# Designs tried in a protein design run: peptides against a protein of PDB entry 6B4E. Part 146

Target 1, 295 residues: chain A of PDB entry 6B4E
Amino acid sequence: TNFDKISKMFWHYKDKIAQIKQDIVLPIKKADVNVRNLLSRHKRKINPKFGQLTNSNQQLFKIQNELTQLINDTKGDSLAYHWILNFIAKAVVHQAETEVRVKPESALPLGKLTLYLLVQFPELQELFMARLVKKCPFVIGFTCEIDTEKGRQNMGWKRNNENKWEDNTSYDERMGGILSLFAIITRLQLPQEFITTTSHPFPIALSWHILARICNTPLNLITNTHFVILGSWWDAAAVQFLQAYGNQASKLLILIGEELTSRMAEKKYVGAARLRILLEAWQNNNMESFPEMSP

## One batch from the design tools (peptide; made by RFdiffusion4, then SolubleMPNN)

Design b2_p24_1_s1 (from b2_p24_1, 7 letters changed)
Fold by OpenDDE base, seed 3:
Structure b2_p24_1_s1 (fold): chain B 295 residues (1-295), chain A 24 residues (1-24)
Amino acid sequence: as target 1 above (295 residues)
Amino acid sequence: MSQEELEELKKEVRENADELVASL
């Protein structure tokens, strides 16, 4: 694992967030009143759509179509178009931090919707990845120390209005929610209409990178959060990961489930205990996946 | 697995990951 390259990628996306603010978010505040009003109306229509997702593919397709129309309405103005996509990127990640956090299986419909939008609107890809990396650097296998304020900020820790850090459980759950969404996206097949014409923007190989990079992370940087997000990834993608890479996948699952947990056993991390339970379930031929969506 | 086997597995995983990155 080339950690210098990972760090460069991390900072690339941090810079992208700054660029988005400078070139998209701030300029729109000074845009024509008609454009601002249009975007305000669209924002109000778009935002509830993510909460309207269910385990129904029919409902998913309805929401996909509605969002597609709303986004297409902005294409006549490049700034408006990029602004609405950036809003969507933020809204999707927020949904992962809230709904997926408490109901991991909700990552499946959200991931399907997100993947559709990422392919339908390619400009969303960089906006979405930048937001993901900012909120959850684990999506690219980036880890730094959290003993400093800057380190915690880089790893996506939040402070409240009293400048107090969020509790460990809240952080772990948020990271797990975001990682669940990303894991789902990586293991989903492209929508049928795109399979022959488009490459997958975030393929299953990105799941490999997450696991491999965490396995190669210095042990002094490994925290309970690493095990929590690995468990979240496991629930979301382990079955499909094994299907994709076979024996090589098995080796990597053993590395995270057995070896990494054993190396950190003295810490008694709750996330590590859960990951060992998942490993044991797999060893007993009881590996589970999220339920498939209804028609 | 032995420590040696573990290091070999880690090496293999790292090498495979690098190849996958290059293929993207």
Scores: peptide ipSAE 0.020, ipTM 0.606, DockQ to the pose 0.078
Fold by OpenDDE base, seed 2:
Structure b2_p24_1_s1 (fold): chain B 295 residues (1-295), chain A 24 residues (1-24)
Amino acid sequence: as target 1 above (295 residues)
Amino acid sequence: MSQEELEELKKEVRENADELVASL
């Protein structure tokens, strides 16, 4: 694992967030009133769509079509188009922080919708990754110290209105929710209409990177959150990961589930205990995946 | 798993990760 490369990638996306603010978010505030009104109307129509997802493919397809039309309505103005995509990127991540956090299986319909949009609108890919890395650096296997304010900020910790850090449970759950969404995207197949024409924008190999990079992270930087997000990843993608990489996947699952948990046993991390239970369930041929969506 | 087997597995995982990145 080249940690310098990972760090460069992390800072690339941090810079991208700053660029988005400068080149998209701020300029639109000075745009023509008609453009601002269009975007305000579209924002109001788009925002509730993510919460309207169910475990139904029919409902998913309906929402995909509605969002596609709404996004296409903005293509006449490049700035408006990029602004609406950036809004969508933020909304999807927010849905992961709120809904997926408490109902991990909701990552499946949200992930399917997101993957469709990422393929249909390629400009969303960079905007979405920048938002993901800012909120949850674990999606690229980045870890830094959290004993400083800057370190906590880099790792996506939030402060409340009293300038106090969020509690550990809230942070862990948010990171788990975001990572569940990313994990599910990496293990989904492209929609049938795109399989022959487009490469997967965030393939299962990115899940490999998450696991491998965490396994190679210095032990003094490993926290309960690492185990929580590994458990979230496991629920979301372990079955499909094993299908994709076979014996090599098995080796990596043993490394995170057995070896990494054993090395950190003295810390008595709750996330590590859960991950060990998941490993044991797998060893007993009882690995579960999220339920499939209904027609 | 022995310590030697673990080190070998870590090496394999790292090597495979690099190959996967190269294939993207």
Scores: peptide ipSAE 0.020, ipTM 0.615, DockQ to the pose 0.081
Fold by OpenDDE base, seed 4:
Structure b2_p24_1_s1 (fold): chain B 295 residues (1-295), chain A 24 residues (1-24)
Amino acid sequence: as target 1 above (295 residues)
Amino acid sequence: MSQEELEELKKEVRENADELVASL
């Protein structure tokens, strides 16, 4: 694991967020009233669609088509197009922070939708990844100290209106929700219409990076959150990860489930205890996955 | 798993991860 490379990647996406604000978000406020009105209408139509997802593929395809049309309507204006994609990136991550957090299996339809959009609209990829890294640096295996305000901000901690940090449980669950979505995206196959023409934008190898980078993280930086997100990843992707990499995947799962948890046993992290339960379930041939979607 | 076995496994995992990243 090259930590310098990870750090550079992290800061690249931090800079990208600042650039998005400067080059997309702020300029649109000065755009003509017609463009602003169009985007306002589209925003209102797009936003509820993420919550309309179910375990139905039919419903998924409907929403995919509706979103595709709405996004295509903006392509005549490059700024409007990038603005709507940035809005979508934010909305998807927000859905992970709220809905997937409380219902992890909802990551599957959301992940399928997101993957479709990422392939259909390639400009979404950088916008989405920047948002993910900002909100949940764990998606690239980045970790820093949280003893400083800047460290907490870098790790995606939020403050309320009273400048109070969110509680640990809220942070852990929110990170788990985001990582569940990302894990699902990495383990999904491309839609049939793209499989021969496009490479997967966030392939299963990115799950490998997450796990390996966490395993290589200095132990003094490992927190309960690391175990929570590993558990979230496990529920979302462990079955498919084992299918993809076989014995090599097994070794890595043992490293996170047994070795990493054992090394941190003195901390009595609840997330670590859950991860051990997941490991034991796997060892007993009781590894569970999210239910497949219905037609 | 011994400490030595663990370090070997970690090394292997790291090396494989780098190869996988390079292949993408």
Scores: peptide ipSAE 0.021, ipTM 0.615, DockQ to the pose 0.080; fails the geometry check
Fold by OpenDDE base, seed 1:
Structure b2_p24_1_s1 (fold): chain B 295 residues (1-295), chain A 24 residues (1-24)
Amino acid sequence: as target 1 above (295 residues)
Amino acid sequence: MSQEELEELKKEVRENADELVASL
């Protein structure tokens, strides 16, 4: 693992967030009133769609079509188009922070929708990845110290208006929710209409990178959150990961589930205990995955 | 880390897992 490369990637996306603000978000405030009104209407129509997802593929396809139309309506203005995609990127991540956090299996329909949009609208990919890395650096296997204010900010910690940090449980759950979504996206197959024409924008190899990078992270930087997000990843993608990489996947699962947890045993992390349970369940041929969506 | 130390750490991890299961 090249940690310098990971750091460069992290800062690239941090810079991208700043760029998005300067080049997309701020300029639209000065745009023509008709454009602003269009975007306001579209925002109001788009925002509830993510909460309308169910375990139904029929409902998914309906929402996909509705969002596709709404996004296409903005293509006549490049700035408007990029603004609406950035809004979607933010909304998807927000849904992961809120709904997936409390209902991890909801990552499946959300992930399918997101993957469809990422393929249908390629410009969404960088916007979405930048938002993911900002909110949950674990998606690229980035870790830094959190003993400083800047370190906590870099790792996606939030403060309230009183400058009080969120509690550890809230942070862990939010990170778990975001990572669950990302894990799902990486293990999903492309929609049938795209399989022959497009490469997967966030393939299963990115899950490999997450696990391997965490395994190689200096132990003094490993926290309960690392184990929580590994557990979230496991629930979301372990079955498909094993299918993709076979014996090599098994080795990596053993490294995170057995070796990493053992090395950190003195910390008595709750997340590590859960990950150990997941490992043991797998060893007993009881590895579970999220239920498939209904027709 | 010695093999003994590793086994002790594994034991602690297992004990923590047991506590978690008991809390369910």
Scores: peptide ipSAE 0.018, ipTM 0.453, DockQ to the pose 0.038

Design b2_p24_1_s2 (from b2_p24_1, 8 letters changed)
Fold by OpenDDE base, seed 2:
Structure b2_p24_1_s2 (fold): chain B 295 residues (1-295), chain A 24 residues (1-24)
Amino acid sequence: as target 1 above (295 residues)
Amino acid sequence: MSKEELEKLIEEVRKNADELIASL
């Protein structure tokens, strides 16, 4: 594992967030009133759509079409187009932090919608990854110390209005929710209409990177959160990961489920205990996946 | 997986984290 490369990638996306603010968010405030009004109307129409997802493909397709039309309405102005995509990127991550954290299986319809949009609107890809890395650096296997304020900020910790850090449970759940969404995206097949024309923007190999990079992380930097997000990843993608990489996948699952948990046993992390249960379930041929969506 | 196989796997992951492991 080249941690320097991972660090460079992390800071690339941090810089991208700053660039988005400077080049997209701030300029739109000075844009023509008609453009601002258009974006305000579209924002109000788009925002509810993510909460309208169900375990129904029919409902998914409806929302995909509605969002496609709304986004296409902005293409006449490049700044407006990029602004609406950045809004969508933020809204998707927010949905992962609020809904997926409490209902992990909701990552499936949200992930399908997101993957469709990422392929349909390629400019969304960089905006979405920048937002993901800012909120949950685990998506690229980045870890740093959290004994400093800057370290906690880099790892996506939030402070409340009283300048107090969020509690560990809240942080763990948010990271788990975001990671579940990313994991599901990596294991989804492209929509049938795109399979022959487009490469997957965030393929299953990115799941491999997450697991391997965590396995290589210095043990003094490993926390309960690492095990929580590994468990979230497992629920979201382990079945499909095994299908994709076979014996190679099996070896890596044993490394995270058995070896990494054993090395950290003295810490008695709740997330590690859950991951061992998932490993044992798999060893007993009882690995589960999220329920498939209805027609 | 034997202890020896696991140790070898750990070493391979350390070396080739971003690629599939060719050994084992």
Scores: peptide ipSAE 0.056, ipTM 0.750, DockQ to the pose 0.106
Fold by OpenDDE base, seed 1:
Structure b2_p24_1_s2 (fold): chain B 295 residues (1-295), chain A 24 residues (1-24)
Amino acid sequence: as target 1 above (295 residues)
Amino acid sequence: MSKEELEKLIEEVRKNADELIASL
């Protein structure tokens, strides 16, 4: 694992966030009133769509079509188009932080919707990835020290208006929610209409990178959060990961579930205990995945 | 696979884990 490369990638996306603010978010405030009104209307229509997702593919397709139309309505103005995509990127991540956090299986319909949009609107890919990395650096296997304010900020910790950090449980759950979404996206197949024409924008190989990079992370940087997000990843993608990489996947699952947890046993991390339970369940041929969506 | 063999394998995987994707 080349940690310098990972750090460069992390900072690339941090810079991208700054660029998005300067080139997309701020300029639209000075745009024509008609454009601003259009975007305001579209924002109001788009926002509730993510909460309307269910375990129904029919409902998913409906929402996909509705969002596609709403996004296409903005293509006449490049700035408006990029603004609406950036809004969607933020909204999807927010949904992961809130709904997926409390209901991990909701990552499946959200992930399917997101993957569809990422393929249908390629410009969303960089906007979405930048938002993911900002909010949850674990998606690229980045870890830094959190003993400093800047370190915590880089790792996606939030503070309230009183400069009080969020509690550890809240942070862990938010990171777990975001990573669940990302894990789902990486293990989903492209929609049938795109399989022959487009490459997967965030393939299963990115899950491999997450696991491998965490396994190679210096132990002094490993926290309970690492185990929590690994558990979230496991629930979301372990079955499909094993299908994709077979014996090599098994080796990596053993590495995170047994070796990494054993090395950190003295810390008594709750997340590590859960990950061990997941490993044991797998060893007993009881690995579970999220239920498939209904028609 | 013996415990020792597994431990050796785990160490090898740890060393090469990020690079193994290129050989798959």
Scores: peptide ipSAE 0.043, ipTM 0.714, DockQ to the pose 0.134
Fold by OpenDDE base, seed 4:
Structure b2_p24_1_s2 (fold): chain B 295 residues (1-295), chain A 24 residues (1-24)
Amino acid sequence: as target 1 above (295 residues)
Amino acid sequence: MSKEELEKLIEEVRKNADELIASL
C-alpha cells in the first residue's frame, strides 16, 4: 500500500470540494434569476426521488428516467448542469448517511440509481467521489489520527451548532451507511445499455483497495469505525467480491475478519465482534447478501 | 489448505494487498 498516493488522492478531493464551492456553488448565486429559479424547481423535484426508491426495479427505472430528464433540462447552461450534478452528489451521500444508515439494504436501489447516473452523466463521477471522500475517507482507504480537530475533520466527523462533536455511535453508523452505498456501487454490474460501451467508473477493484488499505493501516490508527465499515462492506459486497476474485478474495476476507480483529482484540470493539460473527457465518456457509430487487 | 499455508497466504496478502488485485 502506497500511503503517500492515498494521501495525495485524499487531498485532491478535498481541494476539489473547495473548487466546487468556488466554481459552481458560489457563482450560481450570481446567476440570472431565471437560471436560479430553474435550479430551485429542479432541486425540489429531484430531492424527494431518492427517498422514493423501493426494492422495485420498475420504480427504479421510473426514477432514473425522471432524473435523466430533469438533468438534461440543465445542459443548455454548463454552470447549471454542474450545479445540479453537484446537488445530486450531495443528495445521494446524504441519503446514505440517513436512510442507508438505518436500512442497509436500501443501498441496493440507491446504488443502482447512482451507478446509472454516474455512467449517464460522467461529470458526476468526480463530484460524487469528492463528496464521498470528504464525508467518508474510508472509501479510498484513507485514515489519519483523530486526536486533533483537523484530524477529526479530515475523517469526516461533524460538529453540531454548539461545536460539539457527534457521538461515536452516530459517526460509526453514518460512515457505515456511506460505505454500504459505495460498496454496492463497486459490486454492481453496469446497466445493459452501457456494458459494451463504457467501463465501470467505480469497479469492484475499489473494494479490494478499501480492504487492503485498511489491513495495511497502522494498528494505532485502527478504531471501532474501521470494523463497523468493514462489516457494512461485508453485508453489501462480500458475496459478489468472492465471486469476482475467488481465492484471493477469501484470503482478504480472512485477513480482515480473523487477523485484523485478533490483533485488535484487546480493544473489545463492538464492530470487531460483529465482523467476527460475519466471518463465522461465512465459514459455516451462511453468508448472507441483500435481497435482489423485484421486477 | 493447511494452517501453515493459510498463514503464508495471509502474510503475502498483507504485504502486497494493495497490489495483488486479482484479474478475472
Scores: peptide ipSAE 0.034, ipTM 0.707, DockQ to the pose 0.130
Fold by OpenDDE base, seed 5:
Structure b2_p24_1_s2 (fold): chain B 295 residues (1-295), chain A 24 residues (1-24)
Amino acid sequence: as target 1 above (295 residues)
Amino acid sequence: MSKEELEKLIEEVRKNADELIASL
């Protein structure tokens, strides 16, 4: 694992977030009043739609069409178009931090919607990835020390209004929610209309990167959160990952489930204990996946 | 990630996995 490359990628996306603020968010505040009003109306229409997702494909398609129309209405103004996509990127990640966090299976409809939008609107890809990396660096297998303020900030830790760090459980759950969404996206097939014309923007290989990079992370940097997000990934994508890479996938699952957990056994991480349970279930031919969506 | 980079990663993981299996 080339950690220098990963660090460069991490900082690229951190810089991208700053750029988005300067080039998209701030300029809109000074834009024509008609543009600002349009975007305000669109924001209000778009925001509820992510919470309207269910396990129904019919409902998914409805929301896809509605969002497509709303986004297309902004294409006449490049700044407005990029602003609405950035808003969507933020909203999707926020949904992962809130809903997927408490209901992991909700990652499936959210992931399907997100993947559709990423393909339909390619400019969303960089905006979305930048937001993901900022909020959950684990999506690219980045890890740094969290014994410093800057380290915690880089790893996506939040402070409240009293400048107090969030509790470990809250952080773990948020990271798990975001990673579940990303894992789902990586293992989903493209919608039928795109399979022959477009490459997958975030393919299953990115799941491989997450696992391999975590396995190669210095042990002194491994925390309970690493095991929590690995467990979240497992629930979201392990079945499809095995289908994609066969025996090589099996080896990597053993590495995270057995070797990594064993190396960290002295820490008695709750996340590690759960991951071992998932490994044992798999060994007993009882690996589960999220239920498929209804028609 | 390029195809070559992926192949290298697979090989690295494979080697590590094989070492683990051999040690068990």
Scores: peptide ipSAE 0.026, ipTM 0.643, DockQ to the pose 0.084; fails the geometry check

Design b2_p24_1_s3 (from b2_p24_1 with D7E E11K H14R E18D I21V)
Fold by OpenDDE base, seed 1:
Structure b2_p24_1_s3 (fold): chain B 295 residues (1-295), chain A 24 residues (1-24)
Amino acid sequence: as target 1 above (295 residues)
Amino acid sequence: MTQEELEELRKEVRENADELVASL
């Protein structure tokens, strides 16, 4: 694992967030009133769609079509188009922070919707990845110290208006929700209409990177959150990961579930205890995945 | 991801797996 490369990637996306603000978000405030009104209407129509997802593929397809139409309506203005995609990227991540956090299995319909949009609108890919890395650097296997305010900010910690940091449980749950979504996206197959014409934008190899990079992270930087997000990843993608990489996947699951947890045993992390339970369940042939969606 | 792409990735993982494991 080249940590310098990972750091460069992290800062690339941090810079991308700054660029998005400068080149997309701020300029739209000065755009024509008709464009601003269009975007306000579209924002109001788009935002509820993510909460309308269920475990139904039929409902998913309906929402996909509705969002596709709403996004296409903005293509006549490049700035408006990029603004609406950036809004969607933010909304999807927000849904992961709120709904997936409390109902991890909701990552499946959200992930399917997101993957469809990422393929249908390729310009969404960089916008979405930048937002993911900003909110949850674990998606690229980035870790830094959190003993400083800057370190906490880099790792996606929030603070309130009184400059009080969020509690550890809230942070862990948010990171788990975001990582669950990302893990699902990496293990999903492309929609049938795209399989032969398009490469997967965030393939299962990115899950390999997450696990391998965490395994190689200096132990002094490993926190309870690392184990929490590994557990979230496990629930979301471990079955499909094993199917993809076979024996090599098995080795990596043992490395995170047994070796990494054992190395950190003195810390008595609750997340590590849960990950060991998941490992034991797998060893007993009781590995579970999220239920498939209904027609 | 096509099946061919997945097979290529599996090959890549196999080639690099020992390095990843050895780094721990």
Scores: peptide ipSAE 0.028, ipTM 0.678, DockQ to the pose 0.112
Fold by OpenDDE base, seed 5:
Structure b2_p24_1_s3 (fold): chain B 295 residues (1-295), chain A 24 residues (1-24)
Amino acid sequence: as target 1 above (295 residues)
Amino acid sequence: MTQEELEELRKEVRENADELVASL
């Protein structure tokens, strides 16, 4: 694992967030009143759509079509188009932090919607990835120390209005929710209409990178959160990961489930205990996946 | 992913897996 490359990628996306603010978010505030009003109306229509997702493909298709139309209405103005995509990127990640956090299986419909939008609107890809890395650096396998304020900020820790850090449980759950969404996206097949025309924007290889990079992370940087997000990833993608990479996938699952947990046993991390249970279930031929969506 | 892309990826994964196992 080349950690210098990962660090460069991390900082690239941090810079991208600053760029988005300067080049997209701030300029729109000075844009024509008609454009601002259009975007305000679209924002109000778009925002509830993510919460309207269910385990129904029919509902998913309806929402896909509605969002596609709303986004297409902005294409006549490049700044408006990029602003609405950035809003969507933020909204999707927020949905992962709130809904997927408490109901991991909701990552499936959200992931399907997100993947569709990423393919339909390629400009969303960089905006979405930048938001993911800002909120959950684990999506690219980045880890740094959290003993400093800067380190915690880099790892996506939040402070409240009283400048107090969020509790460990809240952080773990948020990271798990975001990673579940990303894991789902990586293991989903492209919609049938895109399979022959487009490459997958976030393929299953990115799941390999997450696992491998965590396995190679210095042990002094490994926390309970690492095991929590690995467990979230496992529930979301382990079955499909095994299907994709076969014996090599098995080796990596053993490395995270057995070897990494054993090396960190003295810490008695709750997340590590859960990951061992998932490993044992797999070894007993009882690996579970999220239920498929209804028609 | 095309079948060719999958094969290339599988090759890369195998190479990286060996390196990972050796580094742990």
Scores: peptide ipSAE 0.028, ipTM 0.673, DockQ to the pose 0.087
Fold by OpenDDE base, seed 3:
Structure b2_p24_1_s3 (fold): chain B 295 residues (1-295), chain A 24 residues (1-24)
Amino acid sequence: as target 1 above (295 residues)
Amino acid sequence: MTQEELEELRKEVRENADELVASL
């Protein structure tokens, strides 16, 4: 693992966030009133759609079609189009921080929707990835120290209005929610209409990178959060990961579930304990996945 | 993912797996 490369990638996406603000968000505030009104209307229509997802493919397809139409309505203005995609990127990540956080299995319909949009609107890919990395650097296997304010900020920690850091549980759950979404995306098949025409924008290899990079992370940087997000990843993608990579997948699962947890045993991390339980369940041929969506 | 994409990824994993294990 080349940590310098990972760091460069992290900062690339941080820079992308700044660029998005400069080139998309700020300019639209100065756009003509018609464009601003259009985007305001579309924002209001789009925002509730993510919360309307259920474990129903029929509902998913309905929402996909509705969002597709709403996004297509903006294509006549490049700035408006990019603005709406950036809004969607933010909204999807926010949904992961809220709904997926408390209901991990909701990552499946959200992930399917997101993957569809990422393929249907390729310009969403960089916008979405930048938002993911900003909010949850674990999606690219980036880790830094959190003993400094800057370190915590880089790792996506939030402060409240009193300038107090969020509690560890809140942070862990948010990171888990975001990572669950990303993990789901990496393990999903492309929609049938795209399978022969495009490559997967965030393939299962990105899950490999997450696991491998965490395994190679200096132990002094490993926290409970690492184990929490690994557990979230496991619930979301372990079955499909094993299907994809077979014995090599098994090695990584053992490495994170057994080896890494053992190395950190003295810390008594709750996330590590959960990951051990997941490992044991797998060893007992009781690996679970999220339920499939209904027709 | 297409089957071809999956096979390519499997190849990548095989190439990197030993390095990963050795780094632990």
Scores: peptide ipSAE 0.034, ipTM 0.688, DockQ to the pose 0.111
Fold by OpenDDE base, seed 2:
Structure b2_p24_1_s3 (fold): chain B 295 residues (1-295), chain A 24 residues (1-24)
Amino acid sequence: as target 1 above (295 residues)
Amino acid sequence: MTQEELEELRKEVRENADELVASL
């Protein structure tokens, strides 16, 4: 693991967030009133769509088509197009922080929708990844110290209006929700219409990077959150990960489930205890995946 | 796995983490 490379990637996306603000978000405030009105209408139509997802492929396809039309309506203005994609990137991550956090299996329809949009609108890919890394650096296996305010901010910790940090449970759950979504995206196959023409934008290899980078993280930087997000990843993608990489996947699962938890046993992390339970379930041939969506 | 096997496996992952997936 090259931690310098990971750090450079992290800061690349931090810079991308700043660039998005300067080149997309701020300029639209000075745009023509007709463009601003269009985007306001589209925002109002798009925002509820993510909450309308169910465990139904039919409903998913309906939402995909509706969003595709709404996004295509903005393509005549490059600034408007990028603005609406950035809005979607933010909305998807927000849905992971709120709904997936409390209902992890909802990551499946959300992930399918997101993957479709990422392929259909390639400009969404950098916007989405930048938002993910800002909110949950674990998606690229980045970890830093959280003993400083800057360190906590870099790791996606929030402060309230009273300048108080969020509680550990809230942070853990939010990170778990976001990582569940990302894990799902990495393990999904491309829609049939794209398989022969397009490469997967966030393939299962990115899940490999998450696990391997966490395993190689200095132990003094490992927290309960690391185990929580590994558990969230496990529920979302472990079955498909084993299918993709076989024996090599098994090695990583054993490392995170047995070796890493054992090294951190003195901390008595609740997330680590859960991960050991997941390991034991797998060893007993009881590894579970999220239920497939209905037709 | 034995503790020794786990340590060897950890060594393997440290050496090949990002590169191993590219070879699969």
Scores: peptide ipSAE 0.125, ipTM 0.775, DockQ to the pose 0.103

